# Designs tried in a protein design run: peptides against a protein of PDB entry 5IXI. Part 72

Target 1, 141 residues: chain A of PDB entry 5IXI
Amino acid sequence: TPLLDASSLEYLFAQGQYDLVKCLAPIRDPKTEQDGHDIENECLGMAVLAISHYAMMKKMQLPELPKDISYKRYIPETLNKSIRQRNLLTRMRINNVFKDFLKEFNNKTICDSSVSTHDLKVKYLATLETLTKHYGAEIFE

## One batch from the design tools (peptide; made by RFdiffusion4, then SolubleMPNN)

Design b2_p19_6_s3 (from b2_p19_6, 9 letters changed)
Fold by OpenDDE base, seed 3:
Structure b2_p19_6_s3 (fold): chain B 141 residues (1-141), chain A 19 residues (1-19)
Amino acid sequence: as target 1 above (141 residues)
Amino acid sequence: SSLDGLDEFMNKVKNTNIY
């Protein structure tokens, strides 16, 4: 695995977010229905990482984030479209679960593990490599 | 470690039964 300096990591992290959301790096095909759910959940997790990274960079606490903070701009557009087509109760459930993820991450994971913005970038890119079809194979060997 | 915590979180998220 090659070593990345801070500027390279910042670039790859930004590009990776863009590629995931715009489906330039499409998520892998599910092997089973459960695998499909795992993939969707992983995308929600990626949204938590991205949002938390943003908050940390801005030195914002969770209550300072927009009250209606959502995963919508941080997941693949295809997945977002799919979720929007689901019934209201399902969408509400997804929203609630996501908010719980975000709350747990910021109240527990970040604090207990002393997570830095650097760590978030690394985890995001590493997950992106496994979550998508071909992305980043040369980055994390 | 920090990465271990992140791994734990992502694994929990992945395995959460939303439906």
Scores: peptide ipSAE 0.701, ipTM 0.955, DockQ to the pose 0.937
Fold by OpenDDE base, seed 5:
Structure b2_p19_6_s3 (fold): chain B 141 residues (1-141), chain A 19 residues (1-19)
Amino acid sequence: as target 1 above (141 residues)
Amino acid sequence: SSLDGLDEFMNKVKNTNIY
């Protein structure tokens, strides 16, 4: 696979986010209940990547982000609907775990590993390829 | 590397027991 230039990568990243959220690139079917949980967690991770990319582009630190920042706009709509149907305590736990993910990522991972917006786009697209059913076949072939 | 850190994070997220 040839190296993508910055413009191409930016386009693919933006389109990939849209495709994931709108379920145009549907997530793969779980093989087990645990696999289903892993897939959901991975979607939360994708939300962390997307939000952190946004923050970095805006040169915004984590405390400067809206206090009500959430995964809801950054995960597949079908998954978001599913989560909303779960009981209150479960939803609270998911929210808390996500906030912990976001905090750790921005306070540790980005700093310790010198992560750039370029790296985030690459990781997002690579994960999208494995998380969804058929996405990225032509990009990574 | 930066990608190694990202891989580690995503693996941690994937393996986290939320329930």
Scores: peptide ipSAE 0.699, ipTM 0.954, DockQ to the pose 0.897
Fold by OpenDDE base, seed 1:
Structure b2_p19_6_s3 (fold): chain B 141 residues (1-141), chain A 19 residues (1-19)
Amino acid sequence: as target 1 above (141 residues)
Amino acid sequence: SSLDGLDEFMNKVKNTNIY
């Protein structure tokens, strides 16, 4: 349960997005190759949360989002650079999987679980604490 | 609950085999 009021939560959510993308809150070191893949996937999930939050705040439906919507502006810059260096087939696969994540989230998860923008902020910040090396300010009880 | 749904989604994403 979050200990913050709505205004504080909104601020921390915005700050957390910035810190993740700019690598001010760097993602944790992988313990294994599989752990590295899990971390990257979780970053893609964070992008889905951020994009969906934006869409909900703007009262936009998924088809109203730009046709070229991408994870690129919503993941750590270091990870984005790494992905851009991978071969074309890998990049295409990542793009397709991300689009599937976004579609599933907006067509099923949000609807089936009655997810609100408040819930998205809570989940984003909670995940940020476990995903990054040092981020964690005892926000939740 | 709503947070349970979000947990389920993120767990699915985390465990997806992209490669």
Scores: peptide ipSAE 0.701, ipTM 0.954, DockQ to the pose 0.937
Fold by OpenDDE base, seed 4:
Structure b2_p19_6_s3 (fold): chain B 141 residues (1-141), chain A 19 residues (1-19)
Amino acid sequence: as target 1 above (141 residues)
Amino acid sequence: SSLDGLDEFMNKVKNTNIY
């Protein structure tokens, strides 16, 4: 793994978010049905990382974020479209689970582990490497 | 470490049964 200075890491993190959402770095093909669920869940986790990074950069606490905060702008557009096609109960469950993830992350993970914005960028980019088909080869080779 | 905490979180997310 090459060493990245702060400026390079900031740039790559921003670009990585864009690539994931716009499907320029498409998520990998699921090997099984369960793998497909794992991939979707991991995308929700990526949304938590991205939102929390945004909040930390803006020095905002979780209660200061909009009540209707959602994963929609922070996951692959193809996945977002797929979720919107699912039934109401499923969408409600996904929304509830996501909010639980976000709450747990900000109340426990960030505080207990002293997570910084730097750490979030590193974890985000590292996850992109394994979550997407060909992303990361240029960064982590 | 901070990265260990992030790994733990992402693993928990991945293994959560939503359906």
Scores: peptide ipSAE 0.700, ipTM 0.954, DockQ to the pose 0.913

Design b2_p19_6_s4 (from b2_p19_6, 9 letters changed)
Fold by OpenDDE base, seed 5:
Structure b2_p19_6_s4 (fold): chain B 141 residues (1-141), chain A 19 residues (1-19)
Amino acid sequence: as target 1 above (141 residues)
Amino acid sequence: SSLEGLDEFMEKVKNTDIY
């Protein structure tokens, strides 16, 4: 509820990314198999937010990003390990879908909605609160 | 708004049938 200054928001965003990837803020348990897929998709979305924030901070356009850019360093390590154990076709599909997410987000969402780095931090942290088990309750209380 | 766009994106991502 209270407005966060830029410095506080930057700190929380950085810490939130670290906590998600290192599983210090573990993702919630799925209620169903489909819920599990939804959770994984949200993690891919979080990776898109994080990567896009990085790109915006570096003032890089999508074609300037490394061609081998991946979700792997931006999702929970446990999920990344799980995905690595899946068959080749599944992993290829995940990679392709993620690339589509990233392209759509940077070509449309950011431009059409005038998204700023500030907005990305807010959305990232807000999603952490719902995606993880007990994280961030005090931030948006 | 910007947040609305972000909400729509994340909702679309969540509901995408990858498998």
Scores: peptide ipSAE 0.703, ipTM 0.955, DockQ to the pose 0.897
Fold by OpenDDE base, seed 3:
Structure b2_p19_6_s4 (fold): chain B 141 residues (1-141), chain A 19 residues (1-19)
Amino acid sequence: as target 1 above (141 residues)
Amino acid sequence: SSLEGLDEFMEKVKNTDIY
């Protein structure tokens, strides 16, 4: 496994976010219906990581983030389109669950584990490798 | 550790029943 310096990690993190959202690194095909739900949930988790990284870089607390903060710009566009086609109650549920994820992450995970922006980038890229089709497989091998 | 906490979070997220 090659050692990544700070600049390389920053670049890969930014590129990885772009590739995930723009579906240049497409998410893996689900093996089952439940696997499909797991993949979607992981995408929501990725959004939490990305948003929290942004907030930390800007030295912002959760209350300082827009109240209408959403996963929509932080998940694959194909998934976002799919979610938009689901019924209102389902969309509301997804939104509420995501907000709970974000709240829990920032109130518990970051505080309890002393998570840094570096850690977020590493976790994001590591998850991206397993979540997508053959993306950056050599990075953590 | 920090990475362990992140792993735990992502695992919890993955296994959450949204539907």
Scores: peptide ipSAE 0.702, ipTM 0.955, DockQ to the pose 0.926
Fold by OpenDDE base, seed 1:
Structure b2_p19_6_s4 (fold): chain B 141 residues (1-141), chain A 19 residues (1-19)
Amino acid sequence: as target 1 above (141 residues)
Amino acid sequence: SSLEGLDEFMEKVKNTDIY
């Protein structure tokens, strides 16, 4: 795989976030209903990575983040609209699960594995490549 | 490693039964 310098990695990470949210890099088509759920879950995971990266860059702890922090600005717009159309109970469950993901990630994963902002960028882009249709194949080729 | 931890997290997220 090609070595990416810090500036290139920062740019690709920022662009990748934009492409995912704006659906310029559309998520792959699900092969089954379960695959569809897996894809949506991965999108929530991507939101956790993005938010945690933001917090780390701002030197903020999780309790210092706004109480209304949400995945909504960090997932594909099409998925966000789809979730908004689901019933209240489902939306509440998604919100709760996301909060648990975020808490677990910041209280365990980051601490236990000594995760850096660099690691988050790499993981985000690597996941983006497999999650979306033909995106960034050359990045880690 | 740090990337292994991230892999484990994303795998757990993917396999979580939300519904």
Scores: peptide ipSAE 0.702, ipTM 0.955, DockQ to the pose 0.941
Fold by OpenDDE base, seed 4:
Structure b2_p19_6_s4 (fold): chain B 141 residues (1-141), chain A 19 residues (1-19)
Amino acid sequence: as target 1 above (141 residues)
Amino acid sequence: SSLEGLDEFMEKVKNTDIY
């Protein structure tokens, strides 16, 4: 894996987010039903990373984020469309779980592990490589 | 480490039973 300077990492992180959301880097095919759930959960996790990175860059605390902060703009558009087709109770559960993830991440993970924006970019891109079908070969080769 | 913490978080997320 080649070393990336700060500018390159910033660029790749931004492009990676775009590619994931716009499905230019489509998520991998699930091997089983459970694998499908794992993939969706990872997408929610990716949204947490992206939102937290944004907040850190803007020097915002979690309570300062919009009350209706959502994963919708930070997950693959195809997955977002799929979730919107699910029943209300399921969508409510997903929303609640996501909010719990976000809260836990910002209150525990970031603080306890001294996570930086740099770390978030690295983890995001590394996860993108395994989450998507063909992405990241040129980055983490 | 910071990356270890991130790994643990993502693993927890992946294994969460939403349904």
Scores: peptide ipSAE 0.703, ipTM 0.955, DockQ to the pose 0.914

Design b2_p19_7_s1 (from b2_p19_7, 11 letters changed)
Fold by OpenDDE base, seed 3:
Structure b2_p19_7_s1 (fold): chain B 141 residues (1-141), chain A 19 residues (1-19)
Amino acid sequence: as target 1 above (141 residues)
Amino acid sequence: SKFDEEYKKLLEKMNQKMS
């Protein structure tokens, strides 16, 4: 596995976010219904990583983020469309679970400075590789 | 790392809440 310098990592992280959201790196096909749920949850996790990275770069804490902060801009557009088609109660549950994840992640990692922007980028790209079809293999192989 | 473990735990917790 080639060592990525800071500039390469920054580029790949930015490109990876764009590719995931725009579905240029399509998420893998679920093998089962449960696998589909796992994939969606991984996408929500990706949103947490991306938002946390943004907050750290802007030197903002979670309470300083907009009250209506959402996963919508940070997940695949296809998944966002799918979620919008679900009933209100389901959407509310997804929103609540996501917000809890973001809050707890912030409390346990960002607030105590146990994570860096470098760590977030590495985790994001590593997850992206496993989440998508035929993407990023050369990054970690 | 601690970060990796915490992220994994939170992801598992989310999986439990969504199941």
Scores: peptide ipSAE 0.533, ipTM 0.919, DockQ to the pose 0.702
Fold by OpenDDE base, seed 2:
Structure b2_p19_7_s1 (fold): chain B 141 residues (1-141), chain A 19 residues (1-19)
Amino acid sequence: as target 1 above (141 residues)
Amino acid sequence: SKFDEEYKKLLEKMNQKMS
């Protein structure tokens, strides 16, 4: 496992976000319906991580974030398209649960400064390896 | 929901790492 300095980690994190959203690192094919749901949930979780990192970098609390912040810019474009095709109730549920989790994550972790931006980047990249088809470089153990 | 549980697990994993 290679040792990553701060600059390298920052670059990989930024690149990883771009690759995930733009599907340059495509998410793995689901093996079952349940697996598909798990993948989607993980992607939404990735959005929480990304937004939390953004907030921390800007030294902003959650209430200071734009009201229109959502998962849409932080998940694979293919998944975003899929979600948009779902019925209203499903979309509402996804949005509400996402916002609730983001709030909870902020209150329980970010506000207490128990998690650093470094930790978020590591978690993001580690999850990215498991989510995508060919991004499993095993940078982290 | 399934979604709620997945996110709870994510949060827990993060918290555990910081512990």
Scores: peptide ipSAE 0.393, ipTM 0.842, DockQ to the pose 0.135; fails the geometry check
Fold by OpenDDE base, seed 5:
Structure b2_p19_7_s1 (fold): chain B 141 residues (1-141), chain A 19 residues (1-19)
Amino acid sequence: as target 1 above (141 residues)
Amino acid sequence: SKFDEEYKKLLEKMNQKMS
């Protein structure tokens, strides 16, 4: 559980999103090719968390979200550039898998009101610490 | 928590689909 109050958590969550996307908190170096894939998928998961948080804050359901919602603005810029260099079939697969993840996550957790925006912030920051090279300030117990 | 477990399961499904 976090030691932070709601205001502090909100601030750190906003800063964490910015740091991840702008690569101010760079993701860790992969140890293997599979580790690289795991890191990328974790980043896509981070996008799901961020988008779900956004949707909840705006009180929007999945059908109300823009049709062009994508991971592109919610993952590290370096990863986004890497994905754009991949072939069309790979990019299509990534898009489809991500959209399925987002849909299932929202249907099974967000729509059932079992997850709060607070929970999403905590999970985001905790995952950010594991993904990045030097990020982490002992925020959570 | 239930949330953590559900998130982990979905992440694993993604891993399987991407492999």
Scores: peptide ipSAE 0.533, ipTM 0.918, DockQ to the pose 0.718
Fold by OpenDDE base, seed 1:
Structure b2_p19_7_s1 (fold): chain B 141 residues (1-141), chain A 19 residues (1-19)
Amino acid sequence: as target 1 above (141 residues)
Amino acid sequence: SKFDEEYKKLLEKMNQKMS
């Protein structure tokens, strides 16, 4: 937003990533089982945003990223622990869903050059606000 | 925005795959 200068936005984005992963900004409680699945997929989406931002900052294309790229470092640690306790087939499904998300996001937005690092930061913070219990209500009007 | 709509569509697609 016009209220945030570039340096402030960069700081808030970095801090937001840290807060999400470290559960300092805890994700909201699910209202239903389906809501729980939606929340987990939102977290996977957050990982896609973060990885895409990283890649753009490093001027890397998706094929240049490590083939073992994972969501693990970009989602809440509590969720990561939960996923690790699930059976092999479930974990494989989650990995595939994430990789599909990342690939599709790259194909539909990054490759089209329609998304900037600024856009990714704004989207990340806006999503973080809705995903977590108390975070960032004052950032966006 | 166009970006927001595409992101939202992808999330919905993933939700459907996981359901």
Scores: peptide ipSAE 0.533, ipTM 0.918, DockQ to the pose 0.695

Design b2_p19_7_s2 (from b2_p19_7, 9 letters changed)
Fold by OpenDDE base, seed 4:
Structure b2_p19_7_s2 (fold): chain B 141 residues (1-141), chain A 19 residues (1-19)
Amino acid sequence: as target 1 above (141 residues)
Amino acid sequence: SSFDEAYKELLKKANEKMK
């Protein structure tokens, strides 16, 4: 596996976020209904990674993040549109899952400082490769 | 890594909540 330098990784991370959100790297097709839910939760995880990276770059703690922090701008636009069409209870449930995910994950990243921004970029890109149809196949070869 | 395992466990929890 070729080693990416810091500048290359930074570029790919930024591009990957853009490609995921703008659906230039479309998420894979679900094999089952449960697989569909798993894919959506993976997208929420991607949002957690991106937000955590942002917070670390800005030297922000979790309480300093906006109280209305949301996954909306960090997931595929198609998925965001789909979620908006779901009933209130479902949307609340998704929000709760995301907020719990973000809170618990930030304990490992920001609070404990056990994870670096470099680690988050690598994890994001690696997950992006598995989550999308064809993206990133050559990045980590 | 511990980071990867923690992330994986959180995904698992999310999956359970969304069943």
Scores: peptide ipSAE 0.540, ipTM 0.919, DockQ to the pose 0.676
Fold by OpenDDE base, seed 3:
Structure b2_p19_7_s2 (fold): chain B 141 residues (1-141), chain A 19 residues (1-19)
Amino acid sequence: as target 1 above (141 residues)
Amino acid sequence: SSFDEAYKELLKKANEKMK
C-alpha cells in the first residue's frame, strides 16, 4: 500500500478513534479470561495514546491536564458500560492503572522531544489493527 | 523503537496489576 500523507493520516487517526469508541471497529474476542484483561488494558493504552496526542497538540504537559481526566471517553462504549457495572474497588483499581499508565508514559515518552504527534497517530492505528478484529488490514503493509 | 518498547512495558505492567 502507498505511504500515507499527513492529511490521510490525520483523517484515519480521527476516524479510528471514533470507530473504536463507537464499537464500529469491534475489539477482538478474548481467548481466555486473562486475554480479556489484556484487551481491556490495551484499550486503556489506546486512551493514553489519544490523550497524549491531545496534550501534545495543545502543547500541554501532564500536570496541566484536567485533574478529572479519564479513560471513559476514549475506550469502547461497551467496555465503558461494563466497567461502570463493576464494584467500586475494581473501578478504583482500573482508574489507578490508567493514571499510572498515563503518568509513566508521559515521563518516559511524551517529555521526549523525539516523539511527535505523527508517531502517536501511527502507534494508535497500528495498535488498533491488532486490537480489533479486522480493522486496518489494508492500512499498513 | 524505544517508544514502542516503553509502551509495551507499560502494557505488561498494567496486565500484572490486573491479574
Scores: peptide ipSAE 0.540, ipTM 0.919, DockQ to the pose 0.741
Fold by OpenDDE base, seed 1:
Structure b2_p19_7_s2 (fold): chain B 141 residues (1-141), chain A 19 residues (1-19)
Amino acid sequence: as target 1 above (141 residues)
Amino acid sequence: SSFDEAYKELLKKANEKMK
């Protein structure tokens, strides 16, 4: 966004990640059971964005990332705790969804140089605004 | 943008997988 300089955007991106994970910016309440699943998948998407940004900053490709890369430290802690309490099959399913998301996102966007770290920060913050309660309402006015 | 659409499509796929 032209309203934010690079330093401000970098700060807001870092703070936004912290706020999401620490539940300082709580995710919105689901209206239905399916909406709850959609919200969880949006959180997985936020993890994909954060990890992709990290990889780009470190000039790493996905195959160079640790094989055990996980969404766990990039989603709300409350959601992480909830997932840990679910049965093995459910946890495996969630992990598969995340791994596929990350892989396909990398293949479609990161590898073709059409996405910059700037783009990822903007996307992260914009998504964070819609995903959480009353967060960053003035950033993209 | 193109990457916005790609992201939305992947999110949709994730939603379908969790049904």
Scores: peptide ipSAE 0.539, ipTM 0.919, DockQ to the pose 0.727
Fold by OpenDDE base, seed 5:
Structure b2_p19_7_s2 (fold): chain B 141 residues (1-141), chain A 19 residues (1-19)
Amino acid sequence: as target 1 above (141 residues)
Amino acid sequence: SSFDEAYKELLKKANEKMK
């Protein structure tokens, strides 16, 4: 796979986030109901990566982040609309899963000084390629 | 990488919680 300079990677990362949220790079169709849940959790993971990157760029720890931080602005708009239509208990469950994911991931990455914003961008873009239908960047293939 | 493995494990946990 080709090496990207910092500017190119930053551009692709920003564009990838925009494409995912705005559904310009639509997520793949689920094969089963369970696959659908797995896809949703992958989207929550994408939110965790994006937020963690933001926190690292701002040099903020989790306690310094807003307590009302949410996955909503970091997942596909279609998925966000779907989640909002689900019952209260399901929405609470999803929110708890996300918050636990974010907390545990940041605890691990904060403790590991070897993890950089560069690594997060690479992981985000690599996951985006597998998560979406026809995302044509093919940066890591 | 270690963080890559950690990320995968957290996805598995999320999947179990939503099952």
Scores: peptide ipSAE 0.540, ipTM 0.919, DockQ to the pose 0.769

Design b2_p19_7_s3 (from b2_p19_7, 8 letters changed)
Fold by OpenDDE base, seed 5:
Structure b2_p19_7_s3 (fold): chain B 141 residues (1-141), chain A 19 residues (1-19)
Amino acid sequence: as target 1 above (141 residues)
Amino acid sequence: SSFDESYEKLLKKANEKMK
């Protein structure tokens, strides 16, 4: 795995976020219904990573973030459209899972593990590679 | 790493909540 300089990593991270959301890097096809749920949660995780990176860059704590912060702008557009078609209870459940994920990640993982923005970018790109069909193979191979 | 393990644990927890 090649070692990337800070500027290259920043570029790839920004491009990766755009590619994921705009479905230029489409997520992999689910093998089963449960796999589909796992993929969805991986996307929520990607949103958590992206938002946490943003907060860290802005030196903002969770209480300082907007209360209506959502995963919607940080997940693939196709998935966002799919979620909007689901019933209210399911959408509430997804939102709760995301909110808990974000809260626990920031209050425990980031605080207790001395996580840096660099670590978040690496994890984001590494996850992007496994989550999408054929994206980013050259980055970590 | 501890970071990776913690993140994966939370991801697993999310999976359990969605079942």
Scores: peptide ipSAE 0.652, ipTM 0.943, DockQ to the pose 0.900
Fold by OpenDDE base, seed 1:
Structure b2_p19_7_s3 (fold): chain B 141 residues (1-141), chain A 19 residues (1-19)
Amino acid sequence: as target 1 above (141 residues)
Amino acid sequence: SSFDESYEKLLKKANEKMK
Protein backbone atom coordinates (compact mmCIF):
# COMPACT_ATOMS: atom_id res chain seq x y z
CA THR B 1 0.00 0.00 0.00
CA PRO B 2 1.61 3.22 -1.15
CA LEU B 3 -0.29 5.28 1.41
CA LEU B 4 1.11 3.43 4.42
CA ASP B 5 4.75 3.71 5.40
CA ALA B 6 6.51 0.82 7.09
CA SER B 7 6.12 2.22 10.59
CA SER B 8 2.42 2.85 10.16
CA LEU B 9 1.85 -0.61 8.76
CA GLU B 10 3.74 -2.21 11.64
CA TYR B 11 1.68 -0.27 14.15
CA LEU B 12 -1.62 -1.08 12.50
CA PHE B 13 -0.72 -4.75 12.30
CA ALA B 14 0.12 -4.92 15.99
CA GLN B 15 -2.97 -2.97 16.96
CA GLY B 16 -5.14 -5.09 14.70
CA GLN B 17 -3.97 -8.27 16.37
CA TYR B 18 -4.74 -6.81 19.77
CA ASP B 19 -8.14 -5.56 18.69
CA LEU B 20 -9.14 -8.92 17.22
CA VAL B 21 -8.08 -10.97 20.24
CA LYS B 22 -9.53 -8.58 22.79
CA CYS B 23 -12.77 -8.29 20.80
CA LEU B 24 -12.35 -4.54 20.46
CA ALA B 25 -12.93 -5.22 16.80
CA PRO B 26 -15.80 -7.69 17.08
CA ILE B 27 -16.29 -10.23 14.32
CA ARG B 28 -19.30 -9.85 12.08
CA ASP B 29 -22.57 -11.59 12.87
CA PRO B 30 -23.16 -14.85 11.03
CA LYS B 31 -26.05 -14.92 8.58
CA THR B 32 -26.38 -18.72 8.69
CA GLU B 33 -24.96 -21.64 10.62
CA GLN B 34 -22.51 -22.32 7.82
CA ASP B 35 -21.54 -18.66 7.78
CA GLY B 36 -20.72 -19.02 11.46
CA HIS B 37 -18.36 -21.87 10.70
CA ASP B 38 -16.79 -19.86 7.90
CA ILE B 39 -16.19 -16.97 10.29
CA GLU B 40 -14.51 -19.30 12.78
CA ASN B 41 -12.28 -20.67 10.06
CA GLU B 42 -11.41 -17.15 9.00
CA CYS B 43 -10.30 -16.59 12.59
CA LEU B 44 -8.12 -19.68 12.37
CA GLY B 45 -6.69 -18.21 9.20
CA MET B 46 -5.88 -15.02 11.05
CA ALA B 47 -3.99 -17.12 13.58
CA VAL B 48 -2.07 -18.78 10.76
CA LEU B 49 -1.11 -15.39 9.35
CA ALA B 50 -0.04 -14.04 12.74
CA ILE B 51 2.00 -17.09 13.67
CA SER B 52 3.64 -17.26 10.27
CA HIS B 53 4.55 -13.60 10.52
CA TYR B 54 6.07 -14.20 13.94
CA ALA B 55 8.07 -17.15 12.69
CA MET B 56 9.28 -15.21 9.68
CA MET B 57 10.37 -12.28 11.83
CA LYS B 58 12.28 -14.65 14.11
CA LYS B 59 13.72 -16.48 11.09
CA MET B 60 12.24 -19.74 12.35
CA GLN B 61 11.05 -22.62 10.22
CA LEU B 62 7.79 -24.34 11.04
CA PRO B 63 9.45 -27.41 12.60
CA GLU B 64 11.37 -25.09 14.91
CA LEU B 65 8.19 -23.72 16.44
CA PRO B 66 7.01 -25.18 19.74
CA LYS B 67 5.17 -28.46 19.29
CA ASP B 68 2.26 -27.14 21.31
CA ILE B 69 1.75 -24.03 19.21
CA SER B 70 -1.91 -23.14 19.20
CA TYR B 71 -4.44 -20.79 17.69
CA LYS B 72 -5.83 -19.97 21.13
CA ARG B 73 -3.97 -16.72 21.76
CA TYR B 74 -4.50 -15.45 18.21
CA ILE B 75 -8.29 -15.64 17.90
CA PRO B 76 -11.04 -13.61 19.57
CA GLU B 77 -11.25 -14.41 23.26
CA THR B 78 -14.98 -15.02 22.96
CA LEU B 79 -14.39 -17.63 20.28
CA ASN B 80 -11.64 -19.24 22.33
CA LYS B 81 -14.00 -19.57 25.28
CA SER B 82 -16.67 -21.02 23.02
CA ILE B 83 -14.31 -23.63 21.61
CA ARG B 84 -13.20 -24.66 25.10
CA GLN B 85 -16.80 -25.53 25.92
CA ARG B 86 -17.19 -27.88 22.97
CA ASN B 87 -16.68 -31.62 23.26
CA LEU B 88 -13.31 -33.29 22.88
CA LEU B 89 -13.91 -34.57 19.36
CA THR B 90 -14.91 -31.14 18.12
CA ARG B 91 -11.88 -29.53 19.74
CA MET B 92 -9.66 -32.16 18.15
CA ARG B 93 -11.17 -31.47 14.75
CA ILE B 94 -10.64 -27.74 15.10
CA ASN B 95 -7.05 -28.29 16.17
CA ASN B 96 -6.44 -30.58 13.21
CA VAL B 97 -7.91 -28.06 10.79
CA PHE B 98 -5.69 -25.37 12.24
CA LYS B 99 -2.55 -27.52 12.19
CA ASP B 100 -3.16 -28.51 8.58
CA PHE B 101 -3.85 -24.91 7.62
CA LEU B 102 -0.65 -23.71 9.26
CA LYS B 103 1.44 -26.49 7.76
CA GLU B 104 0.14 -26.10 4.23
CA PHE B 105 0.37 -22.32 4.38
CA ASN B 106 4.02 -22.44 5.35
CA ASN B 107 5.03 -25.34 3.13
CA LYS B 108 3.17 -24.20 0.03
CA THR B 109 1.97 -20.60 0.12
CA ILE B 110 4.97 -18.95 1.75
CA CYS B 111 7.50 -21.05 -0.13
CA ASP B 112 5.84 -20.97 -3.54
CA SER B 113 4.65 -17.37 -3.56
CA SER B 114 7.74 -15.65 -2.10
CA VAL B 115 5.66 -14.11 0.67
CA SER B 116 7.18 -11.34 2.77
CA THR B 117 6.33 -10.03 6.22
CA HIS B 118 4.89 -7.01 4.45
CA ASP B 119 2.53 -9.21 2.48
CA LEU B 120 1.38 -10.95 5.65
CA LYS B 121 0.64 -7.67 7.41
CA VAL B 122 -1.36 -6.37 4.47
CA LYS B 123 -3.32 -9.61 4.17
CA TYR B 124 -4.00 -9.66 7.90
CA LEU B 125 -5.34 -6.12 7.94
CA ALA B 126 -7.35 -6.59 4.78
CA THR B 127 -8.95 -9.74 6.18
CA LEU B 128 -9.55 -8.05 9.51
CA GLU B 129 -11.49 -5.31 7.74
CA THR B 130 -13.87 -7.78 6.11
CA LEU B 131 -14.13 -10.09 9.12
CA THR B 132 -15.03 -7.47 11.72
CA LYS B 133 -17.69 -4.82 12.17
CA HIS B 134 -16.70 -1.42 10.78
CA TYR B 135 -12.99 -1.85 11.42
CA GLY B 136 -10.35 -0.01 9.44
CA ALA B 137 -12.70 0.85 6.63
CA GLU B 138 -10.50 3.75 5.61
CA ILE B 139 -7.16 1.93 5.61
CA PHE B 140 -7.48 0.47 2.13
CA GLU B 141 -9.80 3.09 0.68
CA SER A 1 -2.17 -12.42 -6.48
CA SER A 2 -0.77 -15.92 -6.20
CA PHE A 3 -0.46 -15.44 -2.44
CA ASP A 4 -4.08 -14.39 -2.11
CA GLU A 5 -5.31 -17.27 -4.25
CA SER A 6 -3.31 -19.81 -2.28
CA TYR A 7 -4.51 -18.49 1.06
CA GLU A 8 -8.14 -18.43 -0.04
CA LYS A 9 -7.82 -21.99 -1.32
CA LEU A 10 -6.61 -23.14 2.08
CA LEU A 11 -9.41 -21.27 3.76
CA LYS A 12 -11.89 -23.04 1.51
CA LYS A 13 -10.35 -26.39 2.45
CA ALA A 14 -10.76 -25.53 6.11
CA ASN A 15 -14.42 -24.77 5.48
CA GLU A 16 -14.92 -28.13 3.81
CA LYS A 17 -13.28 -29.99 6.69
CA MET A 18 -15.65 -28.41 9.20
CA LYS A 19 -18.83 -29.45 7.39
Scores: peptide ipSAE 0.652, ipTM 0.943, DockQ to the pose 0.865
Fold by OpenDDE base, seed 2:
Structure b2_p19_7_s3 (fold): chain B 141 residues (1-141), chain A 19 residues (1-19)
Amino acid sequence: as target 1 above (141 residues)
Amino acid sequence: SSFDESYEKLLKKANEKMK
């Protein structure tokens, strides 16, 4: 991984979030139905990273976040639209998976590993590279 | 790193819940 200064990393992280949500960096095509689900969960993970970064920047703990915190603003718009078309039980399941993911990540991972905002940005961008078709491979070459 | 491992573990857990 090439050396990135804080300002560059901040810019890339912000741009990466925008590109993912706006589908300017489209997610890779699934190879199977299960792969499709894995990709969707990767997107939920991206939302967890982004929200956790936000909370950390604001010096907020999870209980201080809105009770209705959602992945919707942090995943590809196309995926969000797809999820909205699914039945209620599926949507509830996805929401529960996300909320559990977010909770455990913040209560265990961040605490146990002393994760920094820098770490979250790097992980986000690295995951973005593998999750999307052609995004920013040069960033980590 | 421990961060990477724990994150991937949670991702795997999410995958299992969605099966």
Scores: peptide ipSAE 0.652, ipTM 0.943, DockQ to the pose 0.928
Fold by OpenDDE base, seed 4:
Structure b2_p19_7_s3 (fold): chain B 141 residues (1-141), chain A 19 residues (1-19)
Amino acid sequence: as target 1 above (141 residues)
Amino acid sequence: SSFDESYEKLLKKANEKMK
């Protein structure tokens, strides 16, 4: 598999984020109800990766991010709409899961593993390939 | 990698919380 240069990776990462959010790269169909939940959590993970990458690029720490930081603009728009239709308790639960994920990822994974923006882009794109129906088949040669 | 393992662990934790 050919390695992507930094500029190409940056472009693909940006495009991948756009494609995921705008549902140009639709997420895969769930095989079971639990698989559906797993897919949603993977989307939350994608938001964590994207936000953490943003923070790194801006040289910001997690406490410096807005207190109302949300997954909403970093997940598929269809999923965001679906979540908004769910009851308050479910939405609170999802938000708590996301915030815990983001917090632990930044406090442990990034700090302890010395994660770079490069690592985040690679992980994001790799996950995008498995999360979506057909995305990445031609790009990740 | 340690990064991958940590991320996957957190993802698994999220899955457990949403059960």
Scores: peptide ipSAE 0.650, ipTM 0.943, DockQ to the pose 0.897

